# Peptides against a protein of PDB entry 3PUK, part 65

Target 1, 227 residues: chain A of PDB entry 3PUK
Amino acid sequence: ERGLKSVVWRKIKTAVFDDCRKEGEWKIMLLDEFTTKLLSSCCKMTDLLEEGITVIENIYKNREPVRQMKALYFISPTPKSVDCFLRDFGSKSEKKYKAAYIYFTDFCPDSLFNKIKASCSKSIRRCKEINISFIPQESQVYTLDVPDAFYYCYSPDPSNASRKEVVMEAMAEQIVTVCATLDENPGVRYKSKPLDNASKLAQLVEKKLEDYYKIDEKGLIKGKTQS

## One batch from the design tools (peptide; aimed at target 1 F107 C120 I124)

Design b2_p28_5_s3 (made by RFdiffusion4, then SolubleMPNN; from b2_p28_5, 12 letters changed)
Fold by OpenDDE base, seed 2:
Structure b2_p28_5_s3 (fold): chain B 227 residues (1-227), chain A 28 residues (1-28)
Amino acid sequence: as target 1 above (227 residues)
Amino acid sequence: MPSSKDLSEEELKEEFEKLEKKRKEYFK
């Protein structure tokens, strides 16, 4: 089945599991709320076992140390998830695992990145951004994971203007990750509504798509595809 | 399948620098 779920799984397998795979080595995988939903949407527990994952743990929960095992963190680049990671490795006495492989679902802000580098660099064996910030539902359907996106985008309260901008940026980034995952550079289409949100989002998506493909891993500018 | 080696501290530093460079280019 060449659906979006299969494409997403293939991307995760290549970008995360194949990247840190060692023959005969088992890892503990740490997930946050988003990545739990993401993996649940595109794979089974048996698939994860085949990729060398022995157990899955929620990064937000208190966990017992397993100091002899390495940990695979597949998490969102949020303060909450990063803080939980830092607690696992922040002190020698509180080190929960042997080492960490970190894979962020999206661009990690410099502030968070620097915080990790400063406090836990000795425990990290890998740190990558893989650009998968959406949940596949069907072959052509995805769900954005932006908390309160609808609320802020359509809020009449002027005090939410700054939050609206942040949400729009996050949505645009996630849409670009879908395009990147599908290896498509589509023309952006939107329906105009009373609020200029659709136009603003479209502009953000177009800009981010251009930036992504101009500086892609291959350094190639890809042509626009029909969507 | 290329078995990924654990990055040394120096290699990790290089990876971070590469990421930082890409980020700067992304926002240009």
Scores: peptide ipSAE 0.027, ipTM 0.491, DockQ to the pose 0.644
OpenDDE base, seeds 1, 3, 4, 5: peptide ipSAE 0.026, 0.023, 0.026, 0.024; ipTM 0.514, 0.542, 0.458, 0.522; seeds 3, 4, 5 fail the geometry check

Design b2_p28_5_s4 (made by RFdiffusion4, then SolubleMPNN; from b2_p28_5, 12 letters changed)
Fold by OpenDDE base, seed 1:
Structure b2_p28_5_s4 (fold): chain B 227 residues (1-227), chain A 28 residues (1-28)
Amino acid sequence: as target 1 above (227 residues)
Amino acid sequence: MPSSKDNTDEEIEEEFEKLEKKRKEYFK
């Protein structure tokens, strides 16, 4: 049985590399903090070379222009990563690369999306959102990338209640992306704690799973699977 | 020679339209 790492790699290969592949073409790949961790968890440098990636660069660092090469941006839809992309293509200065292929790990907020569209559209050959916002650790273990999740979920301060809800929503969304990636609709099991975080999160996950499978592009209503 | 057909402006607009359509469907 292929572990979660293999499933994640297959998803990235299909959704990103196969989508922008051109025979004989090499690309520079730009990664942010999250996608660096993600790729490191599920592939080797040799795998990336096979997919036509010549070098990997950190999007946050100052980089020398390579104007003859196209760039593959595999990044999170964050203001920081988007701003770095905009610096590469959106300024009156010379473009860092010939063109851009952008793949976001999750939904890009409208504010950021519109900013990209308005400033850099002419440089963009592809722009896609793929649902892969988790890091596989083991065959069945993954880490969610939700900033300050621990802090807000376990904060005793009632003033953080609204923020806690936002964090739980984000966590639930990421759990659903894992399920979608694994092509499963699991039954949710949890143990209730005094803060009732587990129950609330479970309810959010169940609701989102139902919504996801109702709108599945394949029109497949999947039954609950044992995981 | 890999056909470096850089997308025309129209093709780029179509890509964004496709993405916008998908976004609308996903968030309904």
Scores: peptide ipSAE 0.104, ipTM 0.677, DockQ to the pose 0.346
OpenDDE base, seeds 2, 3, 4, 5: peptide ipSAE 0.028, 0.030, 0.029, 0.048; ipTM 0.605, 0.618, 0.596, 0.645; seed 5 fails the geometry check

Design b2_p28_6 (made by RFdiffusion4)
Pose (drawn by RFdiffusion4):
Structure b2_p28_6 (pose): chain A 227 residues (1-227), chain P 28 residues (1-28)
Amino acid sequence: as target 1 above (227 residues)
Amino acid sequence: EEEEEAEELEEAVEKVEEFNEELEEEEE
């Protein structure tokens, strides 16, 4: 099947689980709020065992160290989600697991990355960005994770216009991961209609997905595709 | 500003790739 959640599942399996899957052994997977909703969206937690995951745990709440099991961190590039990882490895009195495998849902800010590039420890065996920043709500419908996006798009023009841009970029880069997961580099068009916001956004997505496929690293897509 | 953000993004990606290469070398 080619359901939107089937496509995403095919990505997670190959880009995450298979990428650190050692045939004979199992791992513990750690999730933040987003990745929980993402995995619950495109599979049952039963399917995870077959993918090398014996136990899934919340990266937020404190956990008991299992220094003989390797950890699979499947998280977003969020300050909260990352600070929690640094609690397990490096500073201080660490560690908590035998090895660390980090998979970011989206591009990791240099700011956050530096905070883990230091307290690195030989543990972090891998750090990848897979670029999936959306929820496959239905086989043909997707939703983003841009909190309070509606308000910061139609609010007046007061103090909180600086956040509007923050929301506008968050939508743009998050939409780009939708195209990248679908292995599509589509042409961009907006409606040029009420308030003309789709124009500002259409430009951000067009600019960001040009920079994106200048780096992909999957090498499957470059230049505009038939979409 | 958009160009600066694009450059920061490219640098961020390169840093992650280089970091992974260093890890592979340490493993060897």

Design b2_p28_6_s1 (made by RFdiffusion4, then SolubleMPNN; from b2_p28_6, 15 letters changed)
Fold by OpenDDE base, seed 4:
Structure b2_p28_6_s1 (fold): chain B 227 residues (1-227), chain A 28 residues (1-28)
Amino acid sequence: as target 1 above (227 residues)
Amino acid sequence: SIDEKIKEREESFKKLKEFNEEIKKEEE
């Protein structure tokens, strides 16, 4: 089977680069911390050049305006990344770029979306969610990008119980994005531990997978497969 | 609930689709 890295790259190429490609046009691409890791895991700079990206910039850093070029924002739907975008386009007189194409790696909350729409709608040429919130490592190996996941999941402190649930939810969501990317509905397997974290996570994944495939664009509910 | 989550995601997809359609119309 195809390696996870190649599958992820293919999805990004199709969902992002092919979606906004204009003949002969170069774009500046803005990345946040997560998408920097994501792209570095599945492509090279030469690949991005072939997709019409002239330069990559960090969205969190101060940047000089390049008003003649359009910008491709490939970012996570977080307040931090969105705020940085808004600083680039929030003022009509101080737009850093000609226009923006925005691609979120995951579900964008209505609050953030509405904020963008209210402030920067005229500068936006495209806004999509592509549903990739994991880092591929090897053919069947990926890393979840959940801050302090290990700490909270294995914390013996009861005060962290609520945070643990949030972390588990985030992890489950990211696992589902892997499955979605691979177009698979896997049978979930886990090794039980004393804290039963693996079992809880497995249950969350199963529930979220069910949710995902019920609303699949193809209208298909796939059976469980061994992955 | 599962149904609530499904509805929320569907609404989000619809919202983005409509937004992109509006953008396209403005560019024409």
Scores: peptide ipSAE 0.390, ipTM 0.839, DockQ to the pose 0.507
OpenDDE base, seeds 1, 2, 3, 5: peptide ipSAE 0.024, 0.030, 0.026, 0.025; ipTM 0.484, 0.563, 0.509, 0.524; seed 3 fails the geometry check

Design b2_p28_6_s2 (made by RFdiffusion4, then SolubleMPNN; from b2_p28_6, 17 letters changed)
Fold by OpenDDE base, seed 2:
Structure b2_p28_6_s2 (fold): chain B 227 residues (1-227), chain A 28 residues (1-28)
Amino acid sequence: as target 1 above (227 residues)
Amino acid sequence: SMDEKIEERRKGFKELKEFNEERKKEEE
């Protein structure tokens, strides 16, 4: 029923909260649009309090400085979210928090990471990637956070061909994060459709799964399991 | 190429790991 939600919460707890936990310390947590939805899908405010989070703030909004407290940034690796982070730590006078722990929901591009390091490395205590790019639903169901996925994938407009490919790549990546979260390397199954989107997506997923398990941080190679 | 992408990711992981290790040492 709530198996996937529990798995996702456990992943966040171990990868994020346990990683930056300090006894008796409270943190402010900064969320973006995706991580707000993600956390709301798998936990309650009381759960976050138990993990040492005193308040949750939207990274995109103007916020009052709390210079004596450390901040936990749980955000997507996007220019928008990163720019908001950089504004919080761009100068000593404008530093909103004591220090930052950054946890990205997906792979952070090297260019973006380099930008962060160049600007405010001294303020950062952690910068890690936790590959959760999906919203868990009940009964091990998930939704992909790919805007207009249906529109682009099923649009008959040939001008959307390039966008369709980008969307499929994003979908494939998110499916891989689901598999990673569940610690599974499935054989991909799909239903063929007139537009052959399923076949293309399946190929992308298979390729990305192979890459993920071959080059994970632990250097593990896992064989395919049945999906 | 696929190999280039794999190598890029591997490099990224290494850099991130080193960064975090340095940060941990600074906290100790």
Scores: peptide ipSAE 0.396, ipTM 0.848, DockQ to the pose 0.549
OpenDDE base, seeds 1, 3, 4, 5: peptide ipSAE 0.387, 0.405, 0.389, 0.365; ipTM 0.848, 0.853, 0.842, 0.837; seed 3 fails the geometry check

Design b2_p28_6_s3 (made by RFdiffusion4, then SolubleMPNN; from b2_p28_6, 17 letters changed)
Fold by OpenDDE base, seed 2:
Structure b2_p28_6_s3 (fold): chain B 227 residues (1-227), chain A 28 residues (1-28)
Amino acid sequence: as target 1 above (227 residues)
Amino acid sequence: SMDKKIEERRKGRKSLLEFNKELEKEEE
């Protein structure tokens, strides 16, 4: 199947599982709220077993140490998820696992990254960013993970104007990750009436897509495709 | 800036790349 779910799964296999694969090694995988939904949308437990994952744990929950096993953290780059990771490997607490492979679903702020490096670098084997900040629903449908996006985008309160801009930027960034995952540079389609939010978002997406695909890996300019 | 973030996503963030190189050396 060539649907969005299969594309996302293939990306995760390549960017995460293949990247940290060791022959004969099993890992514990730690997920947060978003990545739980993400994996649930595009794979089965049996698929994860085939990728060397013995058990899945929720990063937010208290867990018993398994010090002989390495852990794969597939998490969002949020203070909450990062804090949970830091608790597992922090200097003041006994380490939960042997070592950690960290894969963020999106750009990790420098502040968080530096915090991780300062406190847990000796326990880390990988720390990478993958650009999957959406959940596939079907072949051409996805959902974005932007907290309170609906509220801020449609809020009549002028005090939320600044937050609305931030949300719009975040949405645009996530849409770009969809395009990157699909290896497409599509023309943007939107319906803005009665509000202009869609048009503003479309402009942001177009700008970001242009910047992202301006020069491909081969140094060539990519043209727009249809989607 | 947003442009910087996009560029880092495309090419890989320099700081992360360097960090992972260091980690790989330690693992070997």
Scores: peptide ipSAE 0.305, ipTM 0.805, DockQ to the pose 0.357
OpenDDE base, seeds 1, 3, 4, 5: peptide ipSAE 0.217, 0.244, 0.218, 0.235; ipTM 0.749, 0.776, 0.761, 0.751; seed 3 fails the geometry check

Design b2_p28_6_s4 (made by RFdiffusion4, then SolubleMPNN; from b2_p28_6, 17 letters changed)
Fold by OpenDDE base, seed 5:
Structure b2_p28_6_s4 (fold): chain B 227 residues (1-227), chain A 28 residues (1-28)
Amino acid sequence: as target 1 above (227 residues)
Amino acid sequence: SMDKKIEERRNSFKKIKEFNKELEELEK
């Protein structure tokens, strides 16, 4: 029985590090706020060294060029992170690194993707979406990256109804990524609350799980996993 | 909204796959 942290690490190792591994090559890894927390929760620096990472840098900070080394960007598909990437490679004369491998934690919106493609294609060696948008805490515990989730979900203000829906959608998507990471199709369980948010969320998760496995590249729909 | 996001994810998968093919050709 493996804890969630080890499962997440194994997923990252397979989806990211093994994907871009070249024998004898060292890379600089660029992280944003979310991926910093993610990696910190499931690995040690020694683990990253073993995967060919020499230095970890914060994508938001000003960095000196290291033009002889390739960079591994493990980032969220947000305007902020993408803009930082674009500044690193947007101009030939201003390229900070030799080339880039980009791994997004979620699907990249067309607007951001098109911007990257238009300006930095020649600098990119690989682009992949790995769909990990949660932080493992304990063996079977995780946290979701959904700002103000409790505020909106439990707000009595009708003006927050639209935002509540958006938050629940985001939560459902992230829960699905957990299941995908674990390669499981769990039976959804919940406890009803006064506002019945749990039941609504559970329904969203079930629907998204079904859709996920239908579109899975493996073409396999697994039976419900007992958990 | 849910259906829209699902479609976006599906489309994203396809575009990324195609993009990587393009990148491979650029390296040759």
Scores: peptide ipSAE 0.494, ipTM 0.894, DockQ to the pose 0.583
OpenDDE base, seeds 1, 2, 3, 4: peptide ipSAE 0.489, 0.484, 0.482, 0.486; ipTM 0.892, 0.891, 0.891, 0.889

Design b2_p28_7 (made by RFdiffusion4)
Pose (drawn by RFdiffusion4):
Structure b2_p28_7 (pose): chain A 227 residues (1-227), chain P 28 residues (1-28)
Amino acid sequence: as target 1 above (227 residues)
Amino acid sequence: SYEEELEKHAEELKEFNEEREKEEEEEE
């Protein structure tokens, strides 16, 4: 099947689980708020065992150290989600697990990355960005994770216009991960209609997905595709 | 620029992962 959640599942499996899957052994997977919703969206937690995950736990709440099991961190590049990882490895009196495998849902900010590039420890065996920043709500419908996006797009023009851009970029890079997961590099068009916001956004997506496929690393897609 | 930030970030990640692979091979 080619359901939107099937496509995403095929990505997570190959880009995350298989990428650190050691045939004979199992791992503990850690999730933040987003990745929880993402995984609950495209599979049942039962399917995880077959993928090398014996236990899933919330990265937020404190956990008991299992220094003989390797950890699979499947998280977003969020300050909260990352600060929690640094609690397990490096500073201080650490560690909690035998090894660390980090998989970011999206591009990791240099600011956050540096905070873990230091307290690295030999543990962090891998750090990849898989670029999946959306929810496969239905086999043909997707939703983003841009909190309070509607308000900060149609609010007046007061003080909180600086956040409008933050929301506009968050939508743009998040939409780009939708195209990348679908292995599509589509042409961009907007409606040029009420308030003309789709124009500003269409430009951001166009610019960001040009920069994106200048790096992919999957090498499957470059230049505009038939979409 | 945004393009440069991404390129630099991709390069850092690549180097970081290569360093990690080397340390794992030495331990083995």

Design b2_p28_7_s1 (made by RFdiffusion4, then SolubleMPNN; from b2_p28_7, 9 letters changed)
Fold by OpenDDE base, seed 4:
Structure b2_p28_7_s1 (fold): chain B 227 residues (1-227), chain A 28 residues (1-28)
Amino acid sequence: as target 1 above (227 residues)
Amino acid sequence: SSLEELEKRKKELEEFNEKAKKEEEEEE
């Protein structure tokens, strides 16, 4: 079995690099905090060079315009990352790059997507959601990039209830992206806890898995194949 | 439902990308 890192890299290669690759063309790649960690976990700079990336830039930083080059934005669908993108292309006269290819790591909220369409559609050559919102650590180990996930999920403070739900949703989404990346539909198992967090999370994961596989690229509902 | 949202988005992205591809081909 191939390690999770190799699976993630293969997914990124096929979904992102192969999708926008043109022979002899170099691109600038823009990353945010999450995608920087993600790529660092599964590839080297030499791998990116082979995929036609000349330089990696942080989307949050001020950057000099390179108007003759196209940009590949591999970013999370967050207001912060989207706002940085919009600043790069928001005005016709102040475009930082020739054009943009945008690949979101997860489902982009309608509010953000609509904002992009309204402001920058003519500058965008591709817009896709690739569903990779986790960081591979080991062969079968990954981390969920959910801030304060442990704290909110296990906090005894009732005031955190709303935040807990949001965090659990985010965790469930990331677990589904792992399954999607691995092309596996697992059976979800859990043990009940006093706060029933495991049960709630399991239910969310199951629901989201069902939704995902109903609408997968193959148009098939996959049965549970793993435990 | 989340499913309906995903279906809608999938269609929107397909249409968007098809349009963008055609525009790119016309510029080249």
Scores: peptide ipSAE 0.551, ipTM 0.909, DockQ to the pose 0.717
OpenDDE base, seeds 1, 2, 3, 5: peptide ipSAE 0.545, 0.542, 0.548, 0.548; ipTM 0.908, 0.908, 0.909, 0.909

Design b2_p28_7_s2 (made by RFdiffusion4, then SolubleMPNN; from b2_p28_7, 10 letters changed)
Fold by OpenDDE base, seed 4:
Structure b2_p28_7_s2 (fold): chain B 227 residues (1-227), chain A 28 residues (1-28)
Amino acid sequence: as target 1 above (227 residues)
Amino acid sequence: SSSEEREKRKKELKEFNEEAKKKELEEE
């Protein structure tokens, strides 16, 4: 069995690098905080060079224009990352790069997607959502990148109830992306805890898995697998 | 539903990328 890191790398290679690869062409790759961690977890700089990436840059930092090169944006669909992209291409005279290939790690909200379409559509060569919202750690271990997840999920403060629900939704979404990446529909197992957070999360995951596989391109609900 | 939204987005992205590919081929 291939480790989770190799599976994630294979998915990124297929969905991102192979999708925009052009023979003899080098690209600048723009990463945000999440995708920096993601790539660092499953590849080396040498691997990126082999995929035609000359340099990686942080999207949040001020960067010098390289107008002759195309840019590959591998970013999370957040307002911060999208705003940085928009600043790079927002005006014809101030374009930092020749063109953009955008790959989001997850579903991009309509508000952000529409902003991109309205402002930068002419500069975009690709826009895709690849659905990788987790960090692989070990062969079958991953971490969810949900800020303050533990704090809100286990907070005894009732005032955090609404935030807890949002966090659980985000966690459930990321778990579904893991399953999608592995091409598996696992049975969800949980142990009940005093706050019943595990049960709630399990229910959310099951619901989201059902929704995901119903609309999968294969049109078939995959049978439950053991994972 | 989240499923309907995703299906809609998949169609939108498909169309968007097809148009983008066409433009790329015309520029090359």
Scores: peptide ipSAE 0.574, ipTM 0.917, DockQ to the pose 0.653
OpenDDE base, seeds 1, 2, 3, 5: peptide ipSAE 0.573, 0.570, 0.572, 0.571; ipTM 0.917, 0.915, 0.916, 0.917

Design b2_p28_7_s3 (made by RFdiffusion4, then SolubleMPNN; from b2_p28_7, 12 letters changed)
Fold by OpenDDE base, seed 4:
Structure b2_p28_7_s3 (fold): chain B 227 residues (1-227), chain A 28 residues (1-28)
Amino acid sequence: as target 1 above (227 residues)
Amino acid sequence: SSSEERKKRLEELKKFNKEAEEEEKKEE
């Protein structure tokens, strides 16, 4: 079995770099906090150079315009990252780069997507969602990037119930992206906890997996392939 | 449903990207 890191890299290479590749063209790549961690986990700078990336920039930082170069935005669909993108292209007279290729790590909320379309559509040459919202650690191990996940999931405070649900949804979504990346529909197993968090999470994962595969490229719901 | 929303988004993105590609070809 191929290590998860290699699988993730292959996914990024095919979904992002191959998608926007032009012979002899170099791009500036913009990363946010999550995608910086993601790429750092599965590739080296030399790998990115081979994919036509001349320099990596942090989307959150102020950057000098490079108007003759196209930019590859590999970012999470968050208000913070989207706002930074909009600052780069929101003004017709003050575009940071020649054009943008945008690849979101996950489903972009309608509010953000609509904001992008309304403000920057003419500057965008590609917009895709690649569904990689996890950090690979080992061959079969990954980490979920969900802020305060532990706190909210195990909080005894009933006032955090709504936040807990949001966190569990985010976790479930990330787990589904792992499965999607691996092209597998696993059977979900869990052990019940006092707070029944494992059961709830398992149910969410199962539901999201079903939803994902209903509309996959093959138009088929895959059966459970593993336990 | 989440599936319907995703399906809708995929269709929207396909359209968006197609239009963007066509515009790029006109500029070249």
Scores: peptide ipSAE 0.581, ipTM 0.920, DockQ to the pose 0.664
OpenDDE base, seeds 1, 2, 3, 5: peptide ipSAE 0.576, 0.575, 0.575, 0.577; ipTM 0.919, 0.920, 0.920, 0.921

Design b2_p28_7_s4 (made by RFdiffusion4, then SolubleMPNN; from b2_p28_7, 12 letters changed)
Fold by OpenDDE base, seed 1:
Structure b2_p28_7_s4 (fold): chain B 227 residues (1-227), chain A 28 residues (1-28)
Amino acid sequence: as target 1 above (227 residues)
Amino acid sequence: SSLEKLLERKKKLKEFNEEAKKIEEEEE
């Protein structure tokens, strides 16, 4: 049985590196905070070299132009990461790289996608979404990237109710991406706790899973798997 | 519906990538 780390790496390899691979071509890879942690959790620098990555750069840092090389952007669909990308390609005179391949770790909001399309569509060779919005820790353990999840989910303050819903939605979405990555449709189990957080999260996950598998590229509704 | 939004997004990305691929092929 392959651990979660190996599954995640395999997904990245097939969905990202194989998708933009060109024989004999080296690329610069741009990472944000999340994808830096993600890759660090499931691969080594030597693995990236084998995939045609010559150097890794942080998208948030000031970088010198390398105009003769294409860039692989493996980033989260956030305003911050997208704005950094737009700075690299927003002006013809200020292009840092030859072209861009963009792979988002989650669904990119239409507002951000439209902004990208309007500003630098001619510089983009690929724009895809890969549903990996979690960090593998152990063989079957992962960490969700939801800021302040603990605070809002367990806050007794009624004023945080709206924010709690947003956080729960984000958590549910990330759990669905785990299932998608593992190609599993699990039966959801939970233990009831105060504030009914576990039950609510379970319901959100189930609903999102149903929606996801209905539109699966294979056109087949997957049955529930034993988890 | 959430499903309709997902389908629309997939279609939009597919079209974008098809256009991008054509541009790449023309530059080569």
Scores: peptide ipSAE 0.515, ipTM 0.903, DockQ to the pose 0.673
OpenDDE base, seeds 2, 3, 4, 5: peptide ipSAE 0.498, 0.500, 0.522, 0.494; ipTM 0.897, 0.899, 0.904, 0.896; seed 4 fails the geometry check

Design b2_p28_8 (made by RFdiffusion4)
Pose (drawn by RFdiffusion4):
Structure b2_p28_8 (pose): chain A 227 residues (1-227), chain P 28 residues (1-28)
Amino acid sequence: as target 1 above (227 residues)
Amino acid sequence: EKMEELEVRMEEKLTKEEREEAFEELEE
């Protein structure tokens, strides 16, 4: 099947689980709020065992160290989600697991990355970005994770216009991961209609996905596709 | 709080070469 959640599942399995899957052994997977919703969206937690995951745990709440099991961190590039990882490895009195495998849902800010590039420890065996920043609500419908996006798009023009841009970029980069997961590099068009916001956004997505496929590293897509 | 976290995610990103080098250094 080619359901939107089937496509995403095919990505997670190959880009995450298979990428650190050691046939004979199992791992503990850690999730933040987003990745929980993402995984609960495109599979049952039963399917995870077959993918090398014996236990899933919340990265937020404190956990008991299992220093003979390797950890699979499947998280978003969020300050909270990352600060929690640094609690397990490096500073201080660490560690909690035998090894660390980090998979970011989206591009990791240099600011956050540096905070883990230092307290790195030999543990962090891998750090990848897979670029999936959306929810496959239905086989043909997707939703983003841009909190309070509607308000910061139609609010007046007061003080909180600086956050409108923050929301506008968050939507743009997050939409780009939708195209990248579908292995599409589509042409961009907006409606040029009420308030003309789709124009500002259409430009951000156009610019960002040009920079994106200048890096992909999957090498499957470059230049505009038939979409 | 969520807006502050989101703002951090909209910060600078690494280029291709910088990203590859940074990741290799991190994995070592």

